# Designs tried in a protein design run: peptides against a protein of PDB entry 3OAK. Part 37

Target 1, 145 residues: chain A of PDB entry 3OAK
Amino acid sequence: DDLEQYLDEKILRLKDEMNIAAQLDIDTLNKRIETGDTSLIAMQKVKLLPKVVSVLSKANLADTILDNNLLQSVRIWLEPLPDGSLPSFEIQKSLFAALNDLPVKTEHLKESGLGRVVIFYTKSKRVEAQLARLAEKLIAEWTRP

## One batch from the design tools (peptide; aimed at target 1 D83 I119)

Design b1_p26_4 (made by RFdiffusion4)
Pose (drawn by RFdiffusion4):
Structure b1_p26_4 (pose): chain A 145 residues (1-145), chain P 26 residues (1-26)
Amino acid sequence: as target 1 above (145 residues)
Amino acid sequence: SVTERIEETEKELTEAQEEYEELWLN
């Protein structure tokens, strides 16, 4: 019905917006490298983050989020950037806190690649200790026999 | 320093990929 299509469209629009924001930040960081212009900063993901957090925190949107592979975009947002730098602390913390609340299944991890990037957060030296503990906790919740 | 960070990141991502294949794909 219309309501279901409306919710799918809401999540699909957010997925595309998230992808555009990640790609624009990557372009900015590549541009920052090719040209050593130190004033260049990547802020598109940070600007969109409240909208992403608002959607991820709604329990009644969990099915729609999971069914439409929005977690793929979340994995893109957590990936290290071309120079090896991580996204801002606010992005990391907000996304991990939302994942703690979502009923993520193996099929979602498979389609999103999210598990791979969370393992990276347990090994990275640039990740704050509290967020590493959250990443380890999530890996544990997902590697249950 | 930037090159060292990139090399270390590439190694960690390779390891994360292998572990991901073992945990969820195999």

Design b1_p26_4_s1 (made by RFdiffusion4, then SolubleMPNN; from b1_p26_4, 14 letters changed)
Fold by OpenDDE base, seed 2:
Structure b1_p26_4_s1 (fold): chain B 145 residues (1-145), chain A 26 residues (1-26)
Amino acid sequence: as target 1 above (145 residues)
Amino acid sequence: SLKEEQEETKRLLEEAEEEERELFYE
C-alpha cells in the first residue's frame, strides 16, 4: 500500500545516503594514506549518524529496515577503514545499541554480511571492552533458535 | 605500523569469516 511504499522508499534513500557517506570517508582516508596529507579528515558518517540512529530506533520501521537490507549499510559503516582503524567509538556504540533492539534473524545476517563483521568486533584488540562484550552477546543471541 | 595494522585487520577478518561459516552456515 501507499504507506508501505513510502516507508520502503525512506529506508532505501537512507541506505543510499549511508553507502555514499561510507565511500566518501574511505576515499578520504585512502587519499590521506597515498599523499600523506594529514589535514584530510573523514567526517561524512559522523555527520549522518544522528539520522541513522533516529531511523534505527523506531520500532515501527523494524520490518522495513530488515526487509530492505539496511543492515548491509550498517555492516559497511562498521567495517575497518583503509588504515586498519575502526569507525569512531560513537558510531560503534550507536549501531550496536540499535542492533541489540532489532529482531535480527539468520537470513538478515546472511544477506547483509553483518555476521562476519560483528564476529570481528569480538576479536579485534582495537575494540573497547564494553562493545566487545556487546558483540559477543549479539553473536550468542543470533546463534540461538 | 600502518602495514602491520592492515595485516592484522585482514587476518582477523579471515578468522571471522571462518567462524561465521561455523556458526551460521553449517
Scores: peptide ipSAE 0.720, ipTM 0.956, DockQ to the pose 0.876
OpenDDE base, seeds 1, 3, 4, 5: peptide ipSAE 0.719, 0.717, 0.717, 0.716; ipTM 0.955, 0.955, 0.955, 0.955; seed 4 fails the geometry check

Design b1_p26_4_s2 (made by RFdiffusion4, then SolubleMPNN; from b1_p26_4, 15 letters changed)
Fold by OpenDDE base, seed 3:
Structure b1_p26_4_s2 (fold): chain B 145 residues (1-145), chain A 26 residues (1-26)
Amino acid sequence: as target 1 above (145 residues)
Amino acid sequence: ELEKEREETKRLLEEAEEEYRKLFLE
């Protein structure tokens, strides 16, 4: 199926791009820590975010997203950064909104490790209350029989 | 204080890991 193949390749490309963006931001922040150069700003994820949101919001891509473990890259994007900070509020908000609309199953959580990170967001005082509540909602939904 | 935040994050990640294992992996 040409369409299915196209969609798989699209998601896999995005997955790769997301992982690269995350690593570049990590590298930037590590360099910022080492050098003290406060002009170093991690912006790769932010730059790619519109594309990520666009893909994650498309219902017709849900199966492809989940089947190709794009949630692993979502997890990576949500993980705390080397400087101890969290990803930008915009990234958090966008990704949690997207997660709320995806038919995530237990197998996807295991494959991606996303469950651990989302639980973290229910616990961190540095997370905005609205997102912490959404994280709690997601965990509750994902743990239902 | 940066180090304090890092330690808090580390602690909470560890707690999250434990809860994650119980909820999703066991």
Scores: peptide ipSAE 0.686, ipTM 0.947, DockQ to the pose 0.906
OpenDDE base, seeds 1, 2, 4, 5: peptide ipSAE 0.683, 0.685, 0.683, 0.683; ipTM 0.946, 0.947, 0.947, 0.947

Design b1_p26_4_s3 (made by RFdiffusion4, then SolubleMPNN; from b1_p26_4, 13 letters changed)
Fold by OpenDDE base, seed 4:
Structure b1_p26_4_s3 (fold): chain B 145 residues (1-145), chain A 26 residues (1-26)
Amino acid sequence: as target 1 above (145 residues)
Amino acid sequence: KLKEEIEETEKLLKESEEEFKKLFLE
């Protein structure tokens, strides 16, 4: 219906915005590596984070989020950066918290690539212990029959 | 060092992919 279509479009717009923010940050960091200009700071994702969290936290959007594969953009935001670093602690924390309340199924993990990345967070020595534990919790929940 | 960290990350991602297959697809 009209509402469903509106919500789909809303999520798809956010998905696009997230992808753009991620790419802009990647571009910034690549330029930083190439030029050595340490004044270049990637801040596009962090600027958009409140909007992302707001959407992900709405229970009535869960189906729309999952059906439109917004988790693909969440995965992109969690991926390691060109300089070998990880996205900011706040991004990690916020996204993992939001994921914990979504009814994520194996099919969503597969189509988004999120499963691999969250497992990565359980293994990487660059991840804060509290976030590694949160990642482990998610994996445990998702593997439940 | 940067190159090494990137390579290690890539290796870990590959391992994570394999673990994902074992946990969710088998």
Scores: peptide ipSAE 0.685, ipTM 0.945, DockQ to the pose 0.718
OpenDDE base, seeds 1, 2, 3, 5: peptide ipSAE 0.683, 0.684, 0.685, 0.684; ipTM 0.944, 0.944, 0.945, 0.945

Design b1_p26_5 (made by RFdiffusion4)
Pose (drawn by RFdiffusion4):
Structure b1_p26_5 (pose): chain A 145 residues (1-145), chain P 26 residues (1-26)
Amino acid sequence: as target 1 above (145 residues)
Amino acid sequence: MTEELYEEYLEEATEMYEESEKLYEE
């Protein structure tokens, strides 16, 4: 029905917006490298983050989020950038907190690649200790026999 | 996640980690 299509469209639009924001930040960081212009900063993901957090925090949107592979975009947002730098602390914390509340299943991890990037957060030296503990906790919730 | 899937992700994540540490140091 219309309501279901409306919710799918809402999540699909957010997925595309998140992808565009990640790609624009990546272009900015490549541009920052090719040209050593130190004033260049990547802020598109930070600008969109409140909208992403608002959607991820609604329990009644969990099915729509999971069914439409929005977690693929979340994985993109957590991936290290071309120079090895991580996204801002605010993005990391907000995304991990939202993942703690979502009923993520194996099939979602498989389609999104989210498990791979979370393992990276347990090994990275540039990740704050409290976020590493959150990542480890999530890995544990997902590697249950 | 399944064990097979976990091991696949672990391998890929380790490679990504090593490359990210190398790039960051440069």

Design b1_p26_5_s1 (made by RFdiffusion4, then SolubleMPNN; from b1_p26_5, 15 letters changed)
Fold by OpenDDE base, seed 2:
Structure b1_p26_5_s1 (fold): chain B 145 residues (1-145), chain A 26 residues (1-26)
Amino acid sequence: as target 1 above (145 residues)
Amino acid sequence: MTKEEFEEFEKKAEEELKKAEELYEK
């Protein structure tokens, strides 16, 4: 199926872009720590965020997103950074909002590791209250009988 | 998600939290 192949390729390309953005930001922060150059700012994820949100919000891409484990890259974007800090408020908020509309199943949580990361956000004292509530909402939906 | 599965995720999340806290305290 040409359409399915096209969509798979689109999602896989985005997955690669997300992984690259995450690594570049990690590299930037590591260099910032190493050199003390406070002008070094990790911006790659933030720059790519609109594209990520756009894709995650398209209903016709839901199956492709889940089948290709794009949620693994979402998990990576939500993980703590080398300095122990969390991704930007905007990244957290946008991703939690987008995840709320996806038909995520247990198998997707397991293969991506997203479940444990979102639980982390419900427990961490460093997470803003409003974002913790969004994380709690996701957990509630995913654990619904 | 079953209770057992959730508890597994919770356990792993606690481990991640510990790691994150260690990094934050550096």
Scores: peptide ipSAE 0.031, ipTM 0.604, DockQ to the pose 0.770
OpenDDE base, seeds 1, 3, 4, 5: peptide ipSAE 0.024, 0.028, 0.026, 0.024; ipTM 0.534, 0.589, 0.542, 0.587

Design b1_p26_5_s2 (made by RFdiffusion4, then SolubleMPNN; from b1_p26_5, 12 letters changed)
Fold by OpenDDE base, seed 4:
Structure b1_p26_5_s2 (fold): chain B 145 residues (1-145), chain A 26 residues (1-26)
Amino acid sequence: as target 1 above (145 residues)
Amino acid sequence: MTEEEFEEWKKEAEELLKKSEELYEK
């Protein structure tokens, strides 16, 4: 199917872009830590966020998103940074909102590693209360019998 | 999802939390 193939390729390209953005930000922050150069700012994920949100919000892409394990890249974007800080509030908010509307199943959580990270957000004292509550909601839904 | 799987995730999350807190500077 031409359309299915097109959508798969679209999602896989985004997945690659997300992974690259995450790594670039990690590299930037590691260099910042190493050199003490406070002018180094990690901005790659933030720059790509609108595109990510646009894709994740499309109901017609849900199956393609899940089948291609885009959630792995979502997980990577949510992980703590080299300096121990968390991704920006906007990244957290946008991704959790998107996750809330996806028909995520246990198999997707396993292959992406997302379960561990979302539980982290329910426990961290540095997470905004509203996002912690949303993370808790997701965990509750995903752990249902 | 099994209880064992969930407990594993919680354990890993705790480890992640510990590491991030150790690194975090205000």
Scores: peptide ipSAE 0.646, ipTM 0.937, DockQ to the pose 0.728
OpenDDE base, seeds 1, 2, 3, 5: peptide ipSAE 0.640, 0.640, 0.644, 0.641; ipTM 0.936, 0.936, 0.936, 0.936

Design b1_p26_6 (made by RFdiffusion4)
Pose (drawn by RFdiffusion4):
Structure b1_p26_6 (pose): chain A 145 residues (1-145), chain P 26 residues (1-26)
Amino acid sequence: as target 1 above (145 residues)
Amino acid sequence: TEQEEIEEELAEEEEEAEEEWEELTS
C-alpha cells in the first residue's frame, strides 16, 4: 500500500543522499591531496548526520531500514577515507549507538559489508577506546554460534 | 609515493578485516 511505499521511498532517498554526501567528502579529500589546499574540509556527512540519526533511531523504521540495505550506506560512512583518516567522532559514535539498537541479522551484514568495517574499528589505532569497545561488543553480538 | 603506500596499506587492512570476518562467522 501507499504507506509502505512511502516508507521504502523515505529510506531509499536517505540511502542515496548518504551516498552522495560520502562521495562528495571523498572528492574533497582527493582534491585536498592532489592539490595541497589545507583549507579543504569534508563536512557533507556531518551536515546530513542529524537526518540519518533521526531515521536510524525510529524502531518503527527498523524493518524498512534493514530491508532496503541502508546499512550499506552506514558502512560507507564508517570506511576510512583515501588518506587513511576516519570520519568524525560524532559520526562514529552516532552510527555505532544506532547499530546497538537495530536487530541486525546475518543477511543484513552480508548485503551491507558492515561486519568488515566494524572489525576495522577494533584494530585501528585512531579509534577512541570507548568506540572500540562498542565495535567489539557489536562483533560479539554478531558472531554468536 | 606516500599516497601509494597509504592505498596499499588500506587495501591490505581491508583484506585482513574480510578474512577475519569470514573466520569469525564460519

Design b1_p26_6_s1 (made by RFdiffusion4, then SolubleMPNN; from b1_p26_6, 11 letters changed)
Fold by OpenDDE base, seed 4:
Structure b1_p26_6_s1 (fold): chain B 145 residues (1-145), chain A 26 residues (1-26)
Amino acid sequence: as target 1 above (145 residues)
Amino acid sequence: SKMEEIKKKLEEEKKKAEEEWEKLTS
């Protein structure tokens, strides 16, 4: 199926772009830690965020997103950073909101590792209360009997 | 240092999160 292949490739490209953005930000922050140069700002994920949100919000891409484990890259984007900080408030909020509209199943959470990470956001004292509540909502929905 | 303390707490929280996730999906 030509359309299916096209969509798969689109999602896989985004997945790669997300992973690259995450790594570049990690590299930037590691260098910031090493050099003490506070002018080094990790902005790659923020720059790519609108595209990520756009893709995640498209209902016609839901199956492709889940089948290609794009949630693994979402998980990567939610992981704590080398300096101990968390991804920006906007990244957290946008991703949690987008995840809320996806038909995520337990199998997707396991293959992506996203479940553990979102649980982290429900309990971490480093997370804003409103985002912790969003994370809690997701966990409740995903773990329903 | 402050960063070290933050990272230590994060690791602890990550560990707890992993344990909770395992309980939910066992």
Scores: peptide ipSAE 0.552, ipTM 0.916, DockQ to the pose 0.636
OpenDDE base, seeds 1, 2, 3, 5: peptide ipSAE 0.540, 0.547, 0.545, 0.550; ipTM 0.913, 0.915, 0.914, 0.916

Design b1_p26_6_s2 (made by RFdiffusion4, then SolubleMPNN; from b1_p26_6, 10 letters changed)
Fold by OpenDDE base, seed 3:
Structure b1_p26_6_s2 (fold): chain B 145 residues (1-145), chain A 26 residues (1-26)
Amino acid sequence: as target 1 above (145 residues)
Amino acid sequence: SEMEEIKKKLEEERKEAEREWEELTA
């Protein structure tokens, strides 16, 4: 129906925007590595974060989010950058919080690759302790019998 | 280099995470 179509298009547009933001940040860091210009800072994901959080927090969008594999873009945002650094603390915190309120199932984790990445955050020594605990909580909830 | 060491450790952590995820979903 019209509403379903509208919601699908809305989520798919956001998915594209997220992927573009991620790629732009990757490009920035790659250029930083190539040129040694430490003034180059990846800012595109952070700029888009409020919109992402707003969408992820809407209960009426949950099915559309999961059906359109928006979690793949969430996974992409959580991936380490070319220089080995992790996304900003704010991105990690906001995304983990948003994920906690979504009815994520195993099929969504496999489809998006998000499960592997969140487990990484439970193990990485560079992740803030509070965020590692949030990642652990998510894994525990997702693997609950 | 420092970046090389970070990348090496990162890859090790990634591989470990992948193995754990595979075990959880197998």
Scores: peptide ipSAE 0.545, ipTM 0.913, DockQ to the pose 0.629
OpenDDE base, seeds 1, 2, 4, 5: peptide ipSAE 0.544, 0.092, 0.023, 0.545; ipTM 0.913, 0.624, 0.472, 0.914

Design b1_p26_6_s3 (made by RFdiffusion4, then SolubleMPNN; from b1_p26_6, 10 letters changed)
Fold by OpenDDE base, seed 2:
Structure b1_p26_6_s3 (fold): chain B 145 residues (1-145), chain A 26 residues (1-26)
Amino acid sequence: as target 1 above (145 residues)
Amino acid sequence: SEMEKIKEELEEERKKAEEEWEKLFS
């Protein structure tokens, strides 16, 4: 099916873009740590965030998102950074909100690793209480019978 | 260093998260 193929390609391209953005930010922060150059700012994920949120919010893309394991890239974006910091408040908030509207199943959590990471956000001292509560809500939904 | 301390805390939190994951989804 041409439409299905188009949607798959769209999601796979975004997945790649997300992974690249994450790696670029990691590289930036590693270099910052190495050189002490405080002018180095990791902003690739933030720049791409609106596009990510837009895609995640589209109901017609839900199946494609889940089938292509885009949640793996979401997980990657939520991982702690080389300096021990977490992704920006906005990234966390936006992704948690988007995840709340997706029909995520256990299999998707397992294949993406997202489940473990979101649970981490319920426990981390580096997470704002407001966002920890959002993470808790997700876990509650995903574990509901 | 402070950064090392933070990373250590993160690892501990990750460990706890993994344990919780196994509990909830295994």
Scores: peptide ipSAE 0.660, ipTM 0.944, DockQ to the pose 0.623
OpenDDE base, seeds 1, 3, 4, 5: peptide ipSAE 0.655, 0.658, 0.656, 0.654; ipTM 0.943, 0.943, 0.943, 0.943; seed 3 fails the geometry check

Design b1_p26_6_s4 (made by RFdiffusion4, then SolubleMPNN; from b1_p26_6, 9 letters changed)
Fold by OpenDDE base, seed 4:
Order: sequence, then structure tokens, then C-alpha cells
Structure b1_p26_6_s4 (fold): chain B 145 residues (1-145), chain A 26 residues (1-26)
Amino acid sequence: as target 1 above (145 residues)
Amino acid sequence: SEMEKIKKELEEERKEAEEEWEKLTS
């Protein structure tokens, strides 16, 4: 119906915005590596984060979020950056928190690639302990019988 | 370099994560 279509389009627009933000940050960091200009700061994801969190936190959008594979963009945001760094602590924390409240199923994890990325966060030496624990919690919830 | 070392470690960790995910979803 009209509302469903509107919500789908809203989520798809956000998905696109997230992907653009991720790519812009990648471009910035690649340039930083290439030029050595440490004044180059990747800020696009951080700027968009409040909007992402707002959408992910809305219970009435859960089905739309999952049906449109917004989790793919969440996965992209969690990927390591060109310089080997991880997204900011705030991004990790916010996304893990939001994911904890979504009725994520195995099928969503497979179609987004999010599962293996979150497992990575349980293992990486570069992840804060508290966030590694959150990642572990998510994996346990997603894979339990 | 330090960056190269980090990248290598990340690759190893990602590989382990992939293997574990495949086991969990097989």
C-alpha cells in the first residue's frame, strides 16, 4: 500500500546515503594514506549516524529495515577502513545497540553479510572489550535454537 | 610497516570470522 511504499523508499534512501557516507570516508582515508595529510578526517558516517540510529530504533520500521536489507549498509559501516582502523567507537556502540533491538534472523544475516562481520568484532584485537561482548551477545542471540 | 602489520592481522581475523560464521550457519 501507499504507506508501505513510502517506508520502503525511505529506507532505501537511507541505505543509499549510508553507502555514500561510507565511500566518502574510504576516499578520505585513502587520500590521507596517499598524501600523508593527517588533517584529512573521515567524518561522513559520524555525521549521518544520528539519522541511522533514529531509523534503526523505530519499532514500526523493523520489518521495512529487514525487508530492504538495510543491514547490508550497517555491515558496510562496520567494515575495517583502508588504514586498518575500525569505525569510531560511537558508531560501533550505536549500531550494536540498535541491532540488539531488531528481530534479526539468520536469513537477514546471510543476505547482508552482517553475521561474519559481527563475529569479527568478537575476535579483533582492535575492538574495545565492551563492544566485543556486545558482539558476542548478538551472535549468541542470532544463532541460538 | 605498522600499517601493513595491522592489515595482515585484520585479514587473519576476518578469515577466522568467516570460517566460524560458515560453521554456525552450515
Scores: peptide ipSAE 0.606, ipTM 0.932, DockQ to the pose 0.637
OpenDDE base, seeds 1, 2, 3, 5: peptide ipSAE 0.599, 0.605, 0.606, 0.604; ipTM 0.930, 0.931, 0.932, 0.931

Design b1_p26_7 (made by RFdiffusion4)
Pose (drawn by RFdiffusion4):
Structure b1_p26_7 (pose): chain A 145 residues (1-145), chain P 26 residues (1-26)
Amino acid sequence: as target 1 above (145 residues)
Amino acid sequence: LTEEELIALAPVNESEKTGAPASVLY
């Protein structure tokens, strides 16, 4: 029905917006490298983050989020950038907190690649200790026999 | 209806996390 299509469209629009924002930040960081212009900063993901957090925090959107592979875009937002730098602390913390509340299943991890990036957050030296503990906790919730 | 009213019409279904083999994560 219309309501279901409306919710799917809402999530699909957010997925595309998140992808555009991540790609624009990547372009900015490549541009920052090719040209050593130190004033260049990547802020598109940070600008969109409140919209992403608002959607991820609604329990009645969990099915729509999971069914439409929005977690793929979340994985893209957590991936290290071309120079090996991580996204801002606010992005990391907000995304991990939201994942703690979502009923993520193996099939969602498979389609999104989210598990691979969360493992990276347990190894990275640049990740704050509290977020590493959150990542380890999530890996544990997902590697149950 | 507003966007938030439309969203409130969506049900909240019971669901839980599941485990995944290590190959999914690595």

Design b1_p26_7_s1 (made by RFdiffusion4, then SolubleMPNN; from b1_p26_7, 8 letters changed)
Fold by OpenDDE base, seed 4:
Structure b1_p26_7_s1 (fold): chain B 145 residues (1-145), chain A 26 residues (1-26)
Amino acid sequence: as target 1 above (145 residues)
Amino acid sequence: MSDEELISLAPVKKAEKTGAPLSVLY
């Protein structure tokens, strides 16, 4: 199926772009720590965020997103950064909102590790209360009988 | 066809929701 192949390739390209953006931000922050240069700001994920949100919002891409384990890259984007900080408020809010509409199953949680990261957001004292509530909502939906 | 047009052609499947065990969250 040519259409299915095209959509798979599109999602896999986005997955690669997300992974690259995450690594570039990590590299920037590591360099900031090593050099003390506070002018170094990690911006790659923020720049790519609108594209990520757009793709995640497309109901027609849900199966392709899940089958290609794009949620692993979402998990990576949500992980704490080398300086101990969390991703920006906007990244957290946008990703939690987008995840709410995806038909995430047990197998997707296992292969991505996303469940563990979202649980972290429900328990962390560093997370804004509003975002902790969004994380709690996701956990409730994923564990709903 | 644009990317948007191609995406619109993909079927939306409704999956049954089965709750994940707590073990997958740790």
Scores: peptide ipSAE 0.204, ipTM 0.786, DockQ to the pose 0.758
OpenDDE base, seeds 1, 2, 3, 5: peptide ipSAE 0.198, 0.200, 0.031, 0.203; ipTM 0.789, 0.783, 0.608, 0.788

Design b1_p26_7_s2 (made by RFdiffusion4, then SolubleMPNN; from b1_p26_7, 10 letters changed)
Fold by OpenDDE base, seed 4:
Structure b1_p26_7_s2 (fold): chain B 145 residues (1-145), chain A 26 residues (1-26)
Amino acid sequence: as target 1 above (145 residues)
Amino acid sequence: MSDEELESLAPVKKAEKTGAPLSVLE
C-alpha cells in the first residue's frame, strides 16, 4: 500500500544516509592517518545518530527496518574504523539499545552480518564493559531457542 | 544457536571495503 511504500522509501533513504556517513568518516580517518592532521575528526555518524535512533525506536517501522536490511548499515556503523578504533561510545550504546527492542531473527542476522560484529563486541578488550554486556545481551536474545 | 553458528551466519563478504581490515574483527 501507499504507506508501506512510503515507509520503505524512508528506510532506504536512511540506509543510504548511514552508508554515506560511514564512508565520510572512513575518509576523514584515512586522511588523518595520511596527513597526521589530528584535527580531522570523524563526526558524520554522530551527527546522524539521533535520526537513526529515532527510526530504530519506532515499533511501527520494525518490519520495514528488517525487510530493507537496515541492519546492514547498523553493522557498518559498528565495525572498527581504519585506524582500528571503535565507533564512539554513544554510537555503540545507542545502537545496542535500539537493537534490543527489534524483533531480530536469524535471517536478518545472516543478511546483515550483524551477528558477527556484535560477537566481536563481546570478545574485544577495547570495548567498554558496559557495552560488552549490552552486546552479550543481544547475542543471548538472538541465540535463544 | 551457538556463537560459532552466529559467526558463521555472517556473510564472508570479501569485498565490502569496510576500511577496517576484516582481521580486526577476527
Scores: peptide ipSAE 0.028, ipTM 0.648, DockQ to the pose 0.026
OpenDDE base, seeds 1, 2, 3, 5: peptide ipSAE 0.022, 0.026, 0.022, 0.022; ipTM 0.613, 0.620, 0.630, 0.615; seed 1 fails the geometry check

Design b1_p26_7_s3 (made by RFdiffusion4, then SolubleMPNN; from b1_p26_7, 8 letters changed)
Fold by OpenDDE base, seed 2:
Structure b1_p26_7_s3 (fold): chain B 145 residues (1-145), chain A 26 residues (1-26)
Amino acid sequence: as target 1 above (145 residues)
Amino acid sequence: MSEEELINLAPVKEAKKTGAPLSVLE
């Protein structure tokens, strides 16, 4: 129906925006590495984060989010950057928190590859303890003890 | 599923892989 179509389009637009933001940040950091210009700062994801969080937090969008594989873009945002650095603390925290409230199933994990990335956050010594705990909570939810 | 099963879940069709390898997290 009209509402379903509207919601799908909304999520797909956000997905595209997220992918673009991720790519722009990657490009910025690659250029920084290449040129040595330390004034180049990757900020596109951070700028878009409030919108992402707003969408992910809406219960009425859960099905649309999952059906359109928005979690793939979430996974992309969580992956390490070209210089090996991780996304900002705020990005990690916000995404982990939002993911905790989504009814993520095996099929969504398979389609997005999100589970694998989150597991690495539980193992990395570079990740803040608070964020590692959030990641662990997700893994506990997605796995059977 | 087990953690081992979860860690092996990957997209059938690989999406954009533009970041550093996940091994960087270890």
Scores: peptide ipSAE 0.241, ipTM 0.778, DockQ to the pose 0.028
OpenDDE base, seeds 1, 3, 4, 5: peptide ipSAE 0.228, 0.235, 0.228, 0.236; ipTM 0.764, 0.764, 0.761, 0.769

Design b1_p26_7_s4 (made by RFdiffusion4, then SolubleMPNN; from b1_p26_7, 8 letters changed)
Fold by OpenDDE base, seed 1:
Structure b1_p26_7_s4 (fold): chain B 145 residues (1-145), chain A 26 residues (1-26)
Amino acid sequence: as target 1 above (145 residues)
Amino acid sequence: MSDEELIDLAPVKEAEKTGAPLSVLE
């Protein structure tokens, strides 16, 4: 019980950090567009990515991850950016790989909106073929009868 | 669950996220 509470707090903190990182990158890119300052680089998500991947890869955290809707933050990280670009190749690749090992259910997809975003990656012409295949694999697993 | 069903799976409770960049996915 104490462990459960500890793990909940851990995941909720990470969720908050992820949301902040996403917003900071959005703000950076919006400012870049507005000012034309090409020195402004969005890198907050990339900096946090190793921590995110580490957490997502731990089997003992799976229930806590899903119960606290961390997948909503994963969805946010996968959304297109204000400049029309997609998140970095490494972010996409790492997240798709990590998602493949999670026991994601329909209810988690509904709560997070992750399903629709991953479908986008299967259809977008801007997505690298390798990553589109990873997205397709996820969809196949989630739509498995 | 069908692909079409997944496409329709959208978080309603995230009303503040109805605009960009989520709208770009539509």
Scores: peptide ipSAE 0.030, ipTM 0.591, DockQ to the pose 0.034
OpenDDE base, seeds 2, 3, 4, 5: peptide ipSAE 0.026, 0.025, 0.018, 0.030; ipTM 0.558, 0.547, 0.531, 0.576; seed 3 fails the geometry check

Design b1_p26_8 (made by RFdiffusion4)
Pose (drawn by RFdiffusion4):
Structure b1_p26_8 (pose): chain A 145 residues (1-145), chain P 26 residues (1-26)
Amino acid sequence: as target 1 above (145 residues)
Amino acid sequence: EEAEERKEEAEKELEEAEEEYEELFH
């Protein structure tokens, strides 16, 4: 019905917006490298983050989020950037907190690649200790026999 | 130099994460 299509469209629009924001930040960081212009900063993901947090925190949107592979975009947002730098602390913390609340299944991890990037957050030296503990906790919740 | 070292370390960590991901989720 219309309501279900409306919710799918809401999540699909957010997915595309998130992808555009990640790609624009990557372009900015590549541009920052090719040209050593130190004033260049990547802020599109940070600007969109409240909208992403608002959608991820609604329990009645969990099915729509999971069914439409929005977690793929979440994984893109967590990936290290071309120079090896991580996204801002606020993005990391907001996204991990939201994942703690979502009923993520193996199929979602398979389709999004989210598990791979969370493992990276347990090994990275540039990740704050509290967020590493959250990442380890999530890996544990997902590697149950 | 620091940016290059960070990039190389991130590549190493990603390679390890990939190997571990294959073991845990495949």

